# Peptides against a protein of PDB entry 5YCA, part 81

Target 1, 132 residues: chain A of PDB entry 5YCA
Amino acid sequence: RSLPAERNPLYKDDTLDHTPLIPKCRAQVIEFPDGPATFVRLKCTNPESKVPHFLMRMAKDSSISATSMFRSAFPKATQEEEDLEMRWIRDNLNPIEDKRVAGLWVPPADALALAKDYSMTPFINALLEASS

## One batch from the design tools (peptide; made by RFdiffusion4, then SolubleMPNN)

Design b2_p17_7_s1 (from b2_p17_7, 7 letters changed)
Fold by OpenDDE base, seed 3:
Structure b2_p17_7_s1 (fold): chain B 132 residues (1-132), chain A 17 residues (1-17)
Amino acid sequence: as target 1 above (132 residues)
Amino acid sequence: MEEEIERAREEFEKKYL
């Protein structure tokens, strides 16, 4: 597969210590038709454009939104490039079907595999270790 | 993301971010 050419400069160094990012995560409860669910969020701001994106984790099963990861990593990606990557994830990883939420969600191991591809490992490690 | 998450995000940012 081919990923977009330009990556968010926030992710220029995949070897950063993730521990300072843990307390930056925040938990929130969202009401759905079948009951409440807790999510953990991490605000990631592009240092050049100053545009924020939020990485998302479901507290219950630690599923992470691959869609949120892609949009944060590749702020200038086209819809076609996003669709191509989401299809690749469906065909090669183990996405979880959840009709309550938008986007494509993956288990922790798959999220870390994507994090390596997108050069955002410290941010996903912090998101996974944060309390809810 | 879905509309409910977006609304929660906006409220959360005002208070905690």
Scores: peptide ipSAE 0.037, ipTM 0.684, DockQ to the pose 0.104
Fold by OpenDDE base, seed 5:
Structure b2_p17_7_s1 (fold): chain B 132 residues (1-132), chain A 17 residues (1-17)
Amino acid sequence: as target 1 above (132 residues)
Amino acid sequence: MEEEIERAREEFEKKYL
């Protein structure tokens, strides 16, 4: 598959220590029709544009929003490029369908596979290890 | 991405951060 050419410079080094990012994660409870659910989020700011994106995890099963990852990694991507990647994920990984939330969510192992593709491994490791 | 999540985030940041 083809990923967008320009990547967020925040993710220039996929080998950095993730542990300093763990305390930067924040948990939040959201009310849904079937009850409350806890999410964990990590604010990721593009150092050049100063535009933030939030990586998102469902606390209970550690599902990660692939959509949030893609949008953070590729801030200049078109909607068409995003749609193509989401279709690839549906066809090649193990996404979870949850009618309560928007975007495409994937289990931890798939999130780490995507993180390698997007050069986001430290950030996804931190998000997965953070308390909720 | 998700309106409900964004609203909850904003409220959380106002109160606790």
Scores: peptide ipSAE 0.037, ipTM 0.682, DockQ to the pose 0.092
Fold by OpenDDE base, seed 2:
Formats: sequence, structure tokens, C-alpha cells
Structure b2_p17_7_s1 (fold): chain B 132 residues (1-132), chain A 17 residues (1-17)
Amino acid sequence: as target 1 above (132 residues)
Amino acid sequence: MEEEIERAREEFEKKYL
């Protein structure tokens, strides 16, 4: 598949140590009609545009928002490019369907696969290892 | 994004940023 040409310069080096990012994660409880759920967030700021995106994990099963990953990684992507990638994820990975949350969410293994593709491995590792 | 998640994000930013 083809990914957008321009990537967030925050993700220029996929080999960086992720451990300093772990304490930057924060947990929050969100109330849903069927009860509370805990999420873990990691703020990722584009060093050029200064626009932040929050990577998000469901604490319980460690599902990661692929949509947020994509939007953070490719800040200049078109809606068509996002739609194509989300379609690819649906066709090739194992996204979950959760009516409580927006976007496309994937299990940890898939998140790490995407992280490799998007050069976000340290950030996703940190997000997955953070306490909730 | 869902309104609840968006509100939670705003609250998150107020608390932690």
C-alpha cells in the first residue's frame, strides 16, 4: 500500500529508546452508558507545526486507536488517504468494533505493526507499557 | 470524534497540560 508522502518529523527515528516516553503517558477514566473505562493517552506534538495529537490506548485490552496514529504520523494526509489506510487495516489486520469510541482501533500486535510502518515504534511501546 | 471522548480530551489537557 501507499502511505502519505510527508510524515510528522517527530517520528524521524524509529529506533529511539521508548522508556523516557512512558512517564509522559496519562491515564483517564471516561464514563460511558455501560460504565467507566480507562484510557491511556500520550501527547505527541509535531515539532514543526506545534500541533499536538494524542495517541490513545484502552487500558483493559491495550487496543490502540489506529486513526489517531495515522493522523499524528501524517498531518498533511488527505481524507482519501486516511480512508484508504483505514480500509487497508480492515482488510489486513484485526481491528475491533467498539460502538463507544470513534475511529478504528486495533490490538497491540497490529498497533506495533502499524507503528513500524509509520515509524512510531517508541511511542507505541511507551503507550502500551504505561500504567493505567 | 465522539463528543464524550472529545470532552475527556479537553479535560485531560486541562489537568495534565
Scores: peptide ipSAE 0.037, ipTM 0.684, DockQ to the pose 0.117
Fold by OpenDDE base, seed 4:
Structure b2_p17_7_s1 (fold): chain B 132 residues (1-132), chain A 17 residues (1-17)
Amino acid sequence: as target 1 above (132 residues)
Amino acid sequence: MEEEIERAREEFEKKYL
């Protein structure tokens, strides 16, 4: 597959220690029609544009929003590029279907695979290790 | 992302950031 050419400079080094990011994660409860669910979020700010994006994890099963990852990693991506990547994820990984939430969500192993592709490994590790 | 999540994000950011 082909990923967008321009990547968020926040993710220039995939080998950095993730532990300082753990306390930056925040848990929140969101009310849904069938009851509350806890999410963990990590604010990721593009150091050049200063535009923030939030990476999202479902606390209970640790599923990660692939959509949030993609949008953070590729701030100039077109909708077509996003759609193509989401299709690739559906065809090659193991996304979950949760009709309560928007976007495409993937289990931890898949999130880490995507993180490697997007150069986001420290951020996804932190998000996965954070308490809820 | 989902509207509910976005609203919650905004409220959370206001309170904790």
Scores: peptide ipSAE 0.038, ipTM 0.686, DockQ to the pose 0.105; fails the geometry check

Design b2_p17_7_s2 (from b2_p17_7, 9 letters changed)
Fold by OpenDDE base, seed 3:
Structure b2_p17_7_s2 (fold): chain B 132 residues (1-132), chain A 17 residues (1-17)
Amino acid sequence: as target 1 above (132 residues)
Amino acid sequence: MEEQIEEAKKAFEEKYL
């Protein structure tokens, strides 16, 4: 597969220590028709454009939104490029089915695999280690 | 119920993605 050419400058170094990012995460309870669910969020701001995106984790099973990762990593991607990547994830990884939430969600191991591809490893490690 | 699920999905997308 091919990923978008331009990546968010926030992710220029995949080898940074993730531990300072852990306390930046925030837990939030969201109400759904079938009851409440807790999420963990990490605000990621593009240092050039100053546009923020939120990386998202379901607290209970640690599923992470691949859609949020892609949109943060590739701020100038077209809808066609996003659709192509989401299809690749469906075909090659193990996304979960949750009709309550938008986007495509993947288990922790798959999230870390995507993090390598997107140069986001410190941010995904922090998101996974944060308390809920 | 299905309508409420769609509303929740849309709100989540608008706020977090």
Scores: peptide ipSAE 0.038, ipTM 0.644, DockQ to the pose 0.930
Fold by OpenDDE base, seed 1:
Structure b2_p17_7_s2 (fold): chain B 132 residues (1-132), chain A 17 residues (1-17)
Amino acid sequence: as target 1 above (132 residues)
Amino acid sequence: MEEQIEEAKKAFEEKYL
Protein backbone atom coordinates (compact mmCIF):
# COMPACT_ATOMS: atom_id res chain seq x y z
CA ARG B 1 0.00 0.00 0.00
CA SER B 2 0.92 3.63 -0.41
CA LEU B 3 0.00 6.11 2.31
CA PRO B 4 -0.54 9.77 1.45
CA ALA B 5 2.57 11.91 1.24
CA GLU B 6 1.54 14.61 3.70
CA ARG B 7 0.68 13.88 7.32
CA ASN B 8 -1.05 16.03 9.90
CA PRO B 9 1.72 17.87 11.77
CA LEU B 10 -0.09 17.03 15.00
CA TYR B 11 1.43 13.57 14.60
CA LYS B 12 5.02 14.61 13.99
CA ASP B 13 6.32 12.63 16.98
CA ASP B 14 4.98 9.14 17.62
CA THR B 15 7.03 8.71 20.81
CA LEU B 16 5.43 11.40 22.97
CA ASP B 17 3.87 10.60 26.33
CA HIS B 18 0.19 9.80 25.85
CA THR B 19 -0.92 10.33 29.44
CA PRO B 20 -1.69 14.06 29.12
CA LEU B 21 -4.20 13.19 26.40
CA ILE B 22 -6.23 10.79 28.54
CA PRO B 23 -8.22 13.46 30.39
CA LYS B 24 -8.96 15.16 27.08
CA CYS B 25 -11.08 12.23 25.99
CA ARG B 26 -14.84 12.39 26.49
CA ALA B 27 -17.57 9.78 26.56
CA GLN B 28 -21.03 10.12 25.09
CA VAL B 29 -24.02 7.82 24.81
CA ILE B 30 -25.74 7.47 21.46
CA GLU B 31 -29.07 5.77 20.97
CA PHE B 32 -29.19 3.23 18.17
CA PRO B 33 -32.04 1.07 16.95
CA ASP B 34 -30.76 -1.83 19.03
CA GLY B 35 -30.14 0.29 22.12
CA PRO B 36 -27.70 2.78 23.57
CA ALA B 37 -23.96 2.64 22.99
CA THR B 38 -21.20 4.69 24.56
CA PHE B 39 -18.44 6.22 22.50
CA VAL B 40 -15.21 7.81 23.62
CA ARG B 41 -13.94 10.70 21.54
CA LEU B 42 -10.70 12.63 21.34
CA LYS B 43 -10.54 15.95 19.53
CA CYS B 44 -7.46 16.22 17.36
CA THR B 45 -6.84 19.63 15.86
CA ASN B 46 -4.38 20.08 13.04
CA PRO B 47 -2.10 22.81 14.42
CA GLU B 48 -1.48 24.19 10.95
CA SER B 49 -4.93 24.23 9.38
CA LYS B 50 -6.86 24.38 12.68
CA VAL B 51 -9.24 21.76 11.31
CA PRO B 52 -10.41 19.36 14.01
CA HIS B 53 -11.09 15.67 13.71
CA PHE B 54 -12.52 13.38 16.35
CA LEU B 55 -10.96 10.01 16.97
CA MET B 56 -13.69 7.57 17.95
CA ARG B 57 -13.77 4.48 20.17
CA MET B 58 -16.68 2.24 21.00
CA ALA B 59 -16.50 2.00 24.77
CA LYS B 60 -17.72 -1.57 25.11
CA ASP B 61 -15.21 -3.41 22.95
CA SER B 62 -12.72 -0.59 22.35
CA SER B 63 -13.16 -0.75 18.58
CA ILE B 64 -11.72 2.34 16.95
CA SER B 65 -12.70 4.04 13.71
CA ALA B 66 -9.87 3.52 11.27
CA THR B 67 -11.59 5.95 8.95
CA SER B 68 -11.40 8.71 11.54
CA MET B 69 -7.74 7.90 12.13
CA PHE B 70 -6.91 8.06 8.45
CA ARG B 71 -8.77 11.30 7.85
CA SER B 72 -7.10 12.91 10.85
CA ALA B 73 -3.65 11.68 9.90
CA PHE B 74 -3.83 12.57 6.22
CA PRO B 75 -5.67 15.87 5.74
CA LYS B 76 -4.86 16.11 2.03
CA ALA B 77 -5.59 12.52 1.12
CA THR B 78 -7.70 11.85 -1.94
CA GLN B 79 -10.77 9.67 -1.84
CA GLU B 80 -8.84 7.16 -3.92
CA GLU B 81 -6.09 7.02 -1.31
CA GLU B 82 -8.63 6.52 1.46
CA ASP B 83 -10.37 3.78 -0.48
CA LEU B 84 -7.06 2.06 -1.09
CA GLU B 85 -6.18 2.14 2.59
CA MET B 86 -9.60 0.92 3.68
CA ARG B 87 -9.28 -1.99 1.26
CA TRP B 88 -5.87 -2.76 2.69
CA ILE B 89 -7.32 -2.77 6.20
CA ARG B 90 -10.09 -5.14 5.13
CA ASP B 91 -7.56 -7.45 3.55
CA ASN B 92 -4.85 -7.37 6.21
CA LEU B 93 -6.46 -6.53 9.56
CA ASN B 94 -9.61 -7.59 11.39
CA PRO B 95 -12.25 -4.89 11.01
CA ILE B 96 -15.51 -5.42 12.83
CA GLU B 97 -18.87 -5.56 11.18
CA ASP B 98 -21.20 -3.01 12.74
CA LYS B 99 -24.10 -1.82 10.63
CA ARG B 100 -24.88 0.93 13.13
CA VAL B 101 -21.86 3.02 12.25
CA ALA B 102 -20.20 4.30 9.12
CA GLY B 103 -16.54 3.89 8.31
CA LEU B 104 -14.24 1.02 9.05
CA TRP B 105 -13.78 0.05 12.69
CA VAL B 106 -10.96 -2.11 14.02
CA PRO B 107 -10.11 -3.79 17.34
CA PRO B 108 -7.53 -2.25 19.69
CA ALA B 109 -4.54 -4.24 18.44
CA ASP B 110 -5.28 -3.28 14.85
CA ALA B 111 -5.82 0.32 15.86
CA LEU B 112 -2.39 0.38 17.45
CA ALA B 113 -0.87 -1.13 14.34
CA LEU B 114 -2.47 1.60 12.25
CA ALA B 115 -1.42 4.19 14.79
CA LYS B 116 2.17 3.18 14.29
CA ASP B 117 1.77 3.46 10.53
CA TYR B 118 0.12 6.87 10.87
CA SER B 119 2.46 8.11 13.62
CA MET B 120 -0.39 8.68 16.08
CA THR B 121 0.36 6.09 18.77
CA PRO B 122 0.06 8.49 21.74
CA PHE B 123 -3.43 9.50 20.66
CA ILE B 124 -4.67 5.95 20.23
CA ASN B 125 -3.11 4.89 23.53
CA ALA B 126 -4.91 7.74 25.26
CA LEU B 127 -8.18 6.94 23.54
CA LEU B 128 -7.92 3.30 24.60
CA GLU B 129 -7.04 4.10 28.21
CA ALA B 130 -9.72 6.74 28.74
CA SER B 131 -12.67 5.83 30.94
CA SER B 132 -16.22 5.61 29.67
CA MET A 1 -19.45 9.70 8.68
CA GLU A 2 -22.92 8.64 9.67
CA GLU A 3 -25.37 11.13 11.08
CA GLN A 4 -25.25 9.60 14.55
CA ILE A 5 -21.54 10.18 14.80
CA GLU A 6 -21.90 13.71 13.52
CA GLU A 7 -24.57 14.35 16.12
CA ALA A 8 -22.28 12.97 18.79
CA LYS A 9 -19.49 15.24 17.61
CA LYS A 10 -21.76 18.26 17.77
CA ALA A 11 -22.96 17.33 21.22
CA PHE A 12 -19.38 16.85 22.31
CA GLU A 13 -18.36 20.24 20.99
CA GLU A 14 -21.31 21.94 22.65
CA LYS A 15 -20.67 20.35 26.02
CA TYR A 16 -16.90 20.19 26.25
CA LEU A 17 -15.49 22.77 23.85
Scores: peptide ipSAE 0.037, ipTM 0.682, DockQ to the pose 0.106
Fold by OpenDDE base, seed 4:
Structure b2_p17_7_s2 (fold): chain B 132 residues (1-132), chain A 17 residues (1-17)
Amino acid sequence: as target 1 above (132 residues)
Amino acid sequence: MEEQIEEAKKAFEEKYL
C-alpha cells in the first residue's frame, strides 16, 4: 500500500511517553437507536495548521476508528488515498462491523498496528488506557 | 463520520476545552 506523503507533524515522534496524554482523554455518551454507547475521545491538534481531529474509541470493546486515525495523520490525503488504505485495512486487518457508526473501526491490536504505521503510537496507547 | 458523532465532538470540545 501507499500511504500519503505528508503526515501531521503532531506525530513526528512515535516513541514519546504516552502517559501525559491519558488525562487528556474524555468520555462521551452518544445516543443511538438501540441505546446509549460511551466513547472515549482524544483531541489531536496539528501544531502547524491548528486544525483539530478527535481520535475515538468505543469504550465497551475498545474498538478504534481507523478512519479518524488516518484523517488525523494525513491531513492532505486524497479521497483515493483514503479509500485505498481502508481497503487495505479490510483485506489485512480485522475491522468490526457496526452499522451505528461511520468509518472503519478496528480492535485494539489492529489499532496499534496502524498506529505504528502512522507514527501515532503514544496517542493510541493513551486512548486505549483512558478510563470511560 | 456521522453527523451525530460530529455533534458530540462539538459538544465535547465546548465542555472540556
Scores: peptide ipSAE 0.036, ipTM 0.677, DockQ to the pose 0.105
Fold by OpenDDE base, seed 2:
Formats: structure tokens, sequence, C-alpha cells
Structure b2_p17_7_s2 (fold): chain B 132 residues (1-132), chain A 17 residues (1-17)
């Protein structure tokens, strides 16, 4: 597969300590027809454009939005590039289907695999370790 | 993204920005 050429400079170093990011995560309960669900979110701001994206985790099973990861990592990606990557994820990883939420969500192991590809490992580690 | 997810993001911004 081919990932977009330009990556968010926030993710310039995949090896940085993730622990300072843990307290930056926030939990929120969202009401759905079948009951409440808690999400954990981490605000990731592009240091150049100042445009924020929120990385999202379902607290209960730690599923993470691959869509949010991709959009944060590749702010100039085309819709075609996103579609291609989401298709790759469907074909090669283990995405979860949840009719309550938009985007493509993946389990923790898959999220960490994507994080390596997108150079987002510290941020995904923090998101996974944060309390809900 | 899903509307409820977007609402959560907005609420976060209102509380912590």
Amino acid sequence: as target 1 above (132 residues)
Amino acid sequence: MEEQIEEAKKAFEEKYL
C-alpha cells in the first residue's frame, strides 16, 4: 500500500516517551439507544497548522478509530488515499463493526500496528493506558 | 465522524481549551 507523502509534524519521532500524554487524555460518556458508552479522547494539534484532531478509543474494549488516526497523521490526504488505506485495513487487520459510530475502528493490537506505520506510537500508547 | 463523537470533541474543547 501507499501512504500519503506528507505527515503531520507532530509525529516526527515515534520513539518519544508517551507517559506525559496520559494525563492529557479525557473520558466522556455518550448516550446511545442501547445505553451509555465511555470514550477516551486525546487532542492532537498539528504544530504548524494548529488544526486539532482527536484520537478516539472506546473505553470498554479499547477499540481505536483508525479513521481518526489516519486523518490526524495525514492532514493533506485525499479521500481516495483514505479509502485505499481503510480498504487495506479491512483486508489485512481486524476492524470492528459498530453501527453506533462512524469510521473504521480496530482493536488495540491493530491500532499499535497502524501507529508504527503512521509514526504515532507514543500517542496510541498513551490513549490505551489512560483511565476511563 | 459520528455526531455523538463530534459532540464529545466539542465538549472537550469547551471544557479544557
Scores: peptide ipSAE 0.036, ipTM 0.679, DockQ to the pose 0.103; fails the geometry check

Design b2_p17_7_s3 (from b2_p17_7, 7 letters changed)
Fold by OpenDDE base, seed 4:
Structure b2_p17_7_s3 (fold): chain B 132 residues (1-132), chain A 17 residues (1-17)
Amino acid sequence: as target 1 above (132 residues)
Amino acid sequence: MEEEIERARKRFEEEYL
């Protein structure tokens, strides 16, 4: 696979300590047809464009939205590039089927694998460790 | 992402930021 050429400068250093990001996460209850579910979100702002994106975790099983990760990491990606990456995830990782939510969601281990590829490790670690 | 998720994000911003 080929990832987009330009990456969000927020993710310039994959080695930073994640612990300061933990208290920046917030839990939110979302109502679905089959009942409420809690999500944890982390606001990630591109320091150049000032455009924010929210990374999302399902609190219960710690599934992470790969779609949110990709869109945050690659703000100039084309739809074709996103589709290609999502297909790669389907073929190579272990995405979870959840028709309640949009996007492609992956378990924690897969999220961390993607985080390494996208240079987002501190942010995903923080999101996974945050309380709900 | 679906409109419902976007609405949830907006609620998050209004509530926590």
Scores: peptide ipSAE 0.069, ipTM 0.709, DockQ to the pose 0.110
Fold by OpenDDE base, seed 2:
Structure b2_p17_7_s3 (fold): chain B 132 residues (1-132), chain A 17 residues (1-17)
Amino acid sequence: as target 1 above (132 residues)
Amino acid sequence: MEEEIERARKRFEEEYL
């Protein structure tokens, strides 16, 4: 598949230690019609544009928003590029269907696979290890 | 379009933080 040409410079080094990122994560309880659910979020600020994106994890099953990952990794991506990647994820990974939330969510193993592709492994490791 | 969870986060932050 073809990923967008420009990647967020925040993710220039996929080999960095993730542990300093763990305390940067924040848990939040969101009330849904069927009850509360806890999410863990990690603020990722593009060092050039200074625009933040929040990576999102469902605390209970550690599902990660692939949409949030893509948008953070590729801030200049077109909607067509995003749609193409989301289609690839649907065809090649194991996204979950959760009607409570928007975007495409994937299990931890898939999130780590995407993280490797997007060069954001430390951030996803931190997000997965953070307490809720 | 902003994710639902991010919108909810912002609402929470605006109201409670």
Scores: peptide ipSAE 0.056, ipTM 0.706, DockQ to the pose 0.099
Fold by OpenDDE base, seed 5:
Structure b2_p17_7_s3 (fold): chain B 132 residues (1-132), chain A 17 residues (1-17)
Amino acid sequence: as target 1 above (132 residues)
Amino acid sequence: MEEEIERARKRFEEEYL
């Protein structure tokens, strides 16, 4: 597959220590028709554009929004490029089906695989280790 | 060492958050 050419400069170094990011995560309870669910969020701001994106984890099973990862990593990607990547994820990884939430969500191991591809490993590790 | 770690953390936060 081909990923977008321009990546968020926030993710220039995939080898950084993730531990300082853990306390930056925030838990949030969201009410759904069938009951409440807790999510964990990490705010990621593009240092050039100053535009933030939030990475999202479901607290209970630690599934992570691949869509949020892609949009944060590739701020200039077209909808067609996003659709292509989401299709690749469906075909090659193990996305979950949850009609309560938008986007494509993947289990922790798949999220870390994507994080390597997108150069986001410290951020995803922090998101996974944060308390809820 | 504690102070050095704290400074490094703050620099990380300023640059990456």
Scores: peptide ipSAE 0.024, ipTM 0.565, DockQ to the pose 0.019
Fold by OpenDDE base, seed 1:
Structure b2_p17_7_s3 (fold): chain B 132 residues (1-132), chain A 17 residues (1-17)
Amino acid sequence: as target 1 above (132 residues)
Amino acid sequence: MEEEIERARKRFEEEYL
């Protein structure tokens, strides 16, 4: 696979302590046709463009939106690049099918693997440790 | 992302930001 060349400068250092990010996460109940589900969100703002993107975790099983990770990490990615990465995830990781939500969702271990690739480890660790 | 997720995000911004 080929990841986009330019990454969100927010993720310039993958080794930073994640603990200060934990209290920045917020839980929110989202209503679906089959009932409510709680999500945990973390606002990630590109320090150059000032455009925010929200990373999302399903509170109950800790599934994380890989699509949101990718879009946050690669602000100038083409649709083709995203499609290629999502296909790679389908073929190489263990995505969860949830017809209630858009995008490709992955379990915690896969999210952390992607986080390493995208240089987002502190943010994903915080998202996983946050309360709901 | 789907419309519902986007709406939820906007609600999140209103409540938490």
Scores: peptide ipSAE 0.069, ipTM 0.714, DockQ to the pose 0.110

Design b2_p17_7_s4 (from b2_p17_7, 6 letters changed)
Fold by OpenDDE base, seed 4:
Structure b2_p17_7_s4 (fold): chain B 132 residues (1-132), chain A 17 residues (1-17)
Amino acid sequence: as target 1 above (132 residues)
Amino acid sequence: MEEEIEEARRRFEEEYL
C-alpha cells in the first residue's frame, strides 16, 4: 500500500511521552437505538492549519476508529487514498463491524500497528489508557 | 468525517470546550 505523501505535522515525532496526553482525553456517552455507549475522544489539532480532529475509542472494548486516525494523520489525502487504506485494513488487520457507528474500527493491537505507520503512537497510547 | 462522527464531535466540543 501507499500512504499519502503529506502527514499532519502534529505527528512529527512518534517517540514522545504519551502520558501528558492522557488527561486531555474526554469520555462521552452517545445514545444509540440499542442503548447508550461510552466513547473516549482526544482532540488533535494540526499546528499549521489549526484544524482539529478527534480520535475516538469505544470505551468498552477499546476499539479505535481507524478512519479518524487516517483523516487526522493525512489531512490532504484524497478519497481514493482513504478508500485504498481502508481496503488494506480490511484485508490485513482485524476490523470490527459495528453498524451503530460510522467509519472503520479496529482493536487496540491493530490501532497501535496503524499508529506506528501513521507516526501517532503517543496519541493512540494515551487514548487507550484514558479512563472512561 | 462521516456525518455521525461529526455530530458526535460537535457534541463533544460543545460539552468540553
Scores: peptide ipSAE 0.059, ipTM 0.697, DockQ to the pose 0.104
Fold by OpenDDE base, seed 5:
Structure b2_p17_7_s4 (fold): chain B 132 residues (1-132), chain A 17 residues (1-17)
Amino acid sequence: as target 1 above (132 residues)
Amino acid sequence: MEEEIEEARRRFEEEYL
């Protein structure tokens, strides 16, 4: 597959220690028709544009929004490029179905695989280790 | 060493958050 050419400069170094990011995560309870669910969020700000994106994890099963990862990593991607990547994820990884939330969500192992591709490993590790 | 770790953390936060 082909990923977008321009990547968020926030992710220039995939080898950094993730531990300083853990306390930056925030838990949030969201009410749904069938009851509450807890999410963990990590704010990721593009250092050039100053535009933030939030990476999202479901606290209970640690599934992570691949959509949030892609949009943070590739701020200039077209909708067509996003659709192509989401289709690749459906075909090659193990996304979950949850009608309560938008986007494509994947289990932790798949999220870390994507993180390697997008150069986001420290951020995804922190998101996964954060308390809820 | 403790101070160096704290300084490194601060620089990381300033650059990446």
Scores: peptide ipSAE 0.022, ipTM 0.528, DockQ to the pose 0.018; fails the geometry check
Fold by OpenDDE base, seed 2:
Structure b2_p17_7_s4 (fold): chain B 132 residues (1-132), chain A 17 residues (1-17)
Amino acid sequence: as target 1 above (132 residues)
Amino acid sequence: MEEEIEEARRRFEEEYL
């Protein structure tokens, strides 16, 4: 598949130690019609644009928003590029369907696979290891 | 736009930033 040409410079080094990022994660309880759910978020600020994106994990099953990952990794991606990647994820990974939340969510193993592709492994490791 | 994510982000920012 073809990923967007420009990647967020925040993710220039996929080999960084993730442990300093763990305490940067925050948990938030969100109320849904069928009850509360806890999410863990990690603020990821593009060092050039200074625009933040929040990577999101469902605390209970550790599902990660692939949509948030993609948008953080590729801030200049077109909608077509995003749609193409989301289609690839649907075809090649194991996204979950959760009617409570928007975007495409994937299990931890898939999130780590995407993280490798997007060069954001430390951030996803931190997000997965953070307490809720 | 992923409105639910953005709303959650906004709420997160209000609570934690």
Scores: peptide ipSAE 0.059, ipTM 0.694, DockQ to the pose 0.109
Fold by OpenDDE base, seed 3:
Structure b2_p17_7_s4 (fold): chain B 132 residues (1-132), chain A 17 residues (1-17)
Amino acid sequence: as target 1 above (132 residues)
Amino acid sequence: MEEEIEEARRRFEEEYL
């Protein structure tokens, strides 16, 4: 598959130590019609544009929003490019259907596979290891 | 951003930033 040409310069080095990012994560309880659920979030700021994106994990099953990963990694991507990548994820990975939340969510192993493709491995490792 | 994620982000920013 083809990913967008320009990537967020925040992710220029996939080999960085992830441990300093762990305490930067924060847990938040969100209420849904069928009850509360806890999420873990990590703020990722583009060093050039200064625009932040939040990576998101569901605490209960550690599912991660692939949509949030893509939008953070590729700030100049078109909607068509995003749709194409989400279709690829549906066809090649194991996304989870959750009617309570927007976007496409994937289990930890799939999130790490995407992180490798997007050069986001330290950030996803930190998000997965953070407490809730 | 999708509306639900954007709303959650705004709430997070209000509480933690």
Scores: peptide ipSAE 0.056, ipTM 0.692, DockQ to the pose 0.102

Design b2_p17_8_s1 (from b2_p17_8, 8 letters changed)
Fold by OpenDDE base, seed 5:
Structure b2_p17_8_s1 (fold): chain B 132 residues (1-132), chain A 17 residues (1-17)
Amino acid sequence: as target 1 above (132 residues)
Amino acid sequence: DAAIEEARAAFEAEMSA
């Protein structure tokens, strides 16, 4: 597959220590028709554009929003490019089905695979290790 | 490496926010 050409400069180095990011994560309880669910979020700001994006994890099963990852990693991507990547994820990884939430969500192992592709491993590690 | 230093600075800024 072909990923967008320009990547968020926040993710130029995939090797930095993730542990200082853990306390930056925030848990949030969201009410749904069938009851409450807890999510963990990490605010990531593009150092050049100053535009923030939030990475998202479901606390219960540690599913990660692949959509949030893609949008943070590729700030200039078109909707068509996003659609192509989401199709690739459906065809090659193991996305979950949850009618309560928008976007495409994947289990931790798949999230880490995507993190390597998007060069954002420290951020996904922090998101996965944060308490809820 | 300039790219690595820039990335480090951005990362540290994010951690400090």
Scores: peptide ipSAE 0.027, ipTM 0.581, DockQ to the pose 0.022
Fold by OpenDDE base, seed 3:
Structure b2_p17_8_s1 (fold): chain B 132 residues (1-132), chain A 17 residues (1-17)
Amino acid sequence: as target 1 above (132 residues)
Amino acid sequence: DAAIEEARAAFEAEMSA
């Protein structure tokens, strides 16, 4: 697959210790028609553009929004590039369907696989380990 | 390794935010 050429400079180093990011995560209870659900989010700010994106995890099953990851990692990606990647994820990973939320969500192992591809492992590790 | 340092700085900026 072809990932976008420009990546968020926040994710230049995939090897940094994630643990300091854990307390930066925030849990949020969101009300849905079928009841409340807790999400964990991590604010990730592009150091160049200063534009923040929030990485998102469903607290209960630790599903992570691949869409949020992609958009954070590739701030200049086209919609076509995003669509292509989401299709790849659908075809090669194990995304879940949740009618309550937008985007494509994947289980933790898949999220970590994507994190490696997007060079954002510390952030995903932190997101996964954060309390809810 | 300048890139690593830059990445570290950005990462730390996130940690401090």
Scores: peptide ipSAE 0.024, ipTM 0.560, DockQ to the pose 0.022
Fold by OpenDDE base, seed 1:
Structure b2_p17_8_s1 (fold): chain B 132 residues (1-132), chain A 17 residues (1-17)
Amino acid sequence: as target 1 above (132 residues)
Amino acid sequence: DAAIEEARAAFEAEMSA
């Protein structure tokens, strides 16, 4: 597949130690019609534009929002580019269906695969290891 | 590498924010 050419400069280096990011994650309880669910969020700010995006993890099963990853990684992506990537994820990875939440969510192993593709490995590792 | 150092700085800034 072809990913957007311009990536968030926050993710220029995929090799840095993730552990200092763990305390930056925050748990949040969200009420849904079928009951509460806890999410873990990590704020990621584009150092050039200063626009923040939040990476999202479901605390219970550690599913991660691929949509949040994509939008953080590719700030100038078109809707068409996003749609193409989400279709690729559906066709090649193992996304879950959760009608309570928007976007496409994937299990941890898939999230790490995407993280490698998007150069976000430290951030996804931190998000996965954070307490809830 | 300048790009790596820039990324490191941004990463560290994010960690401290």
Scores: peptide ipSAE 0.025, ipTM 0.563, DockQ to the pose 0.022; fails the geometry check
Fold by OpenDDE base, seed 4:
Structure b2_p17_8_s1 (fold): chain B 132 residues (1-132), chain A 17 residues (1-17)
Amino acid sequence: as target 1 above (132 residues)
Amino acid sequence: DAAIEEARAAFEAEMSA
């Protein structure tokens, strides 16, 4: 597969220590028709454009939004590029189905695989280790 | 918490889009 050419400069170094990011995560209870669910979020701001994106984890099973990862990593990607990547994820990884939430969600191991591809490993590690 | 409220707004916007 081919990923978009321009990446968020926030993710220029995939080897940074993730532990300082853990306290920046926030837990949030969201009400759904079938009851409440807790999410953990990490705000990621593009240092050039100043546009923020939120990386999201379901607290209970640690599923991560791959869609939010992609949009944060590739701020100038077209919808077609996003669709192609989401199809690749469906074909090659193990996404979950959850009717309550939008986007494509993946288990922790898959999220870390994507994080390596997108050069955002510290951020996903922090998100996974944060308390809920 | 401003961060929580901002995250909620972003999440809801994404869900409704």
Scores: peptide ipSAE 0.054, ipTM 0.715, DockQ to the pose 0.084

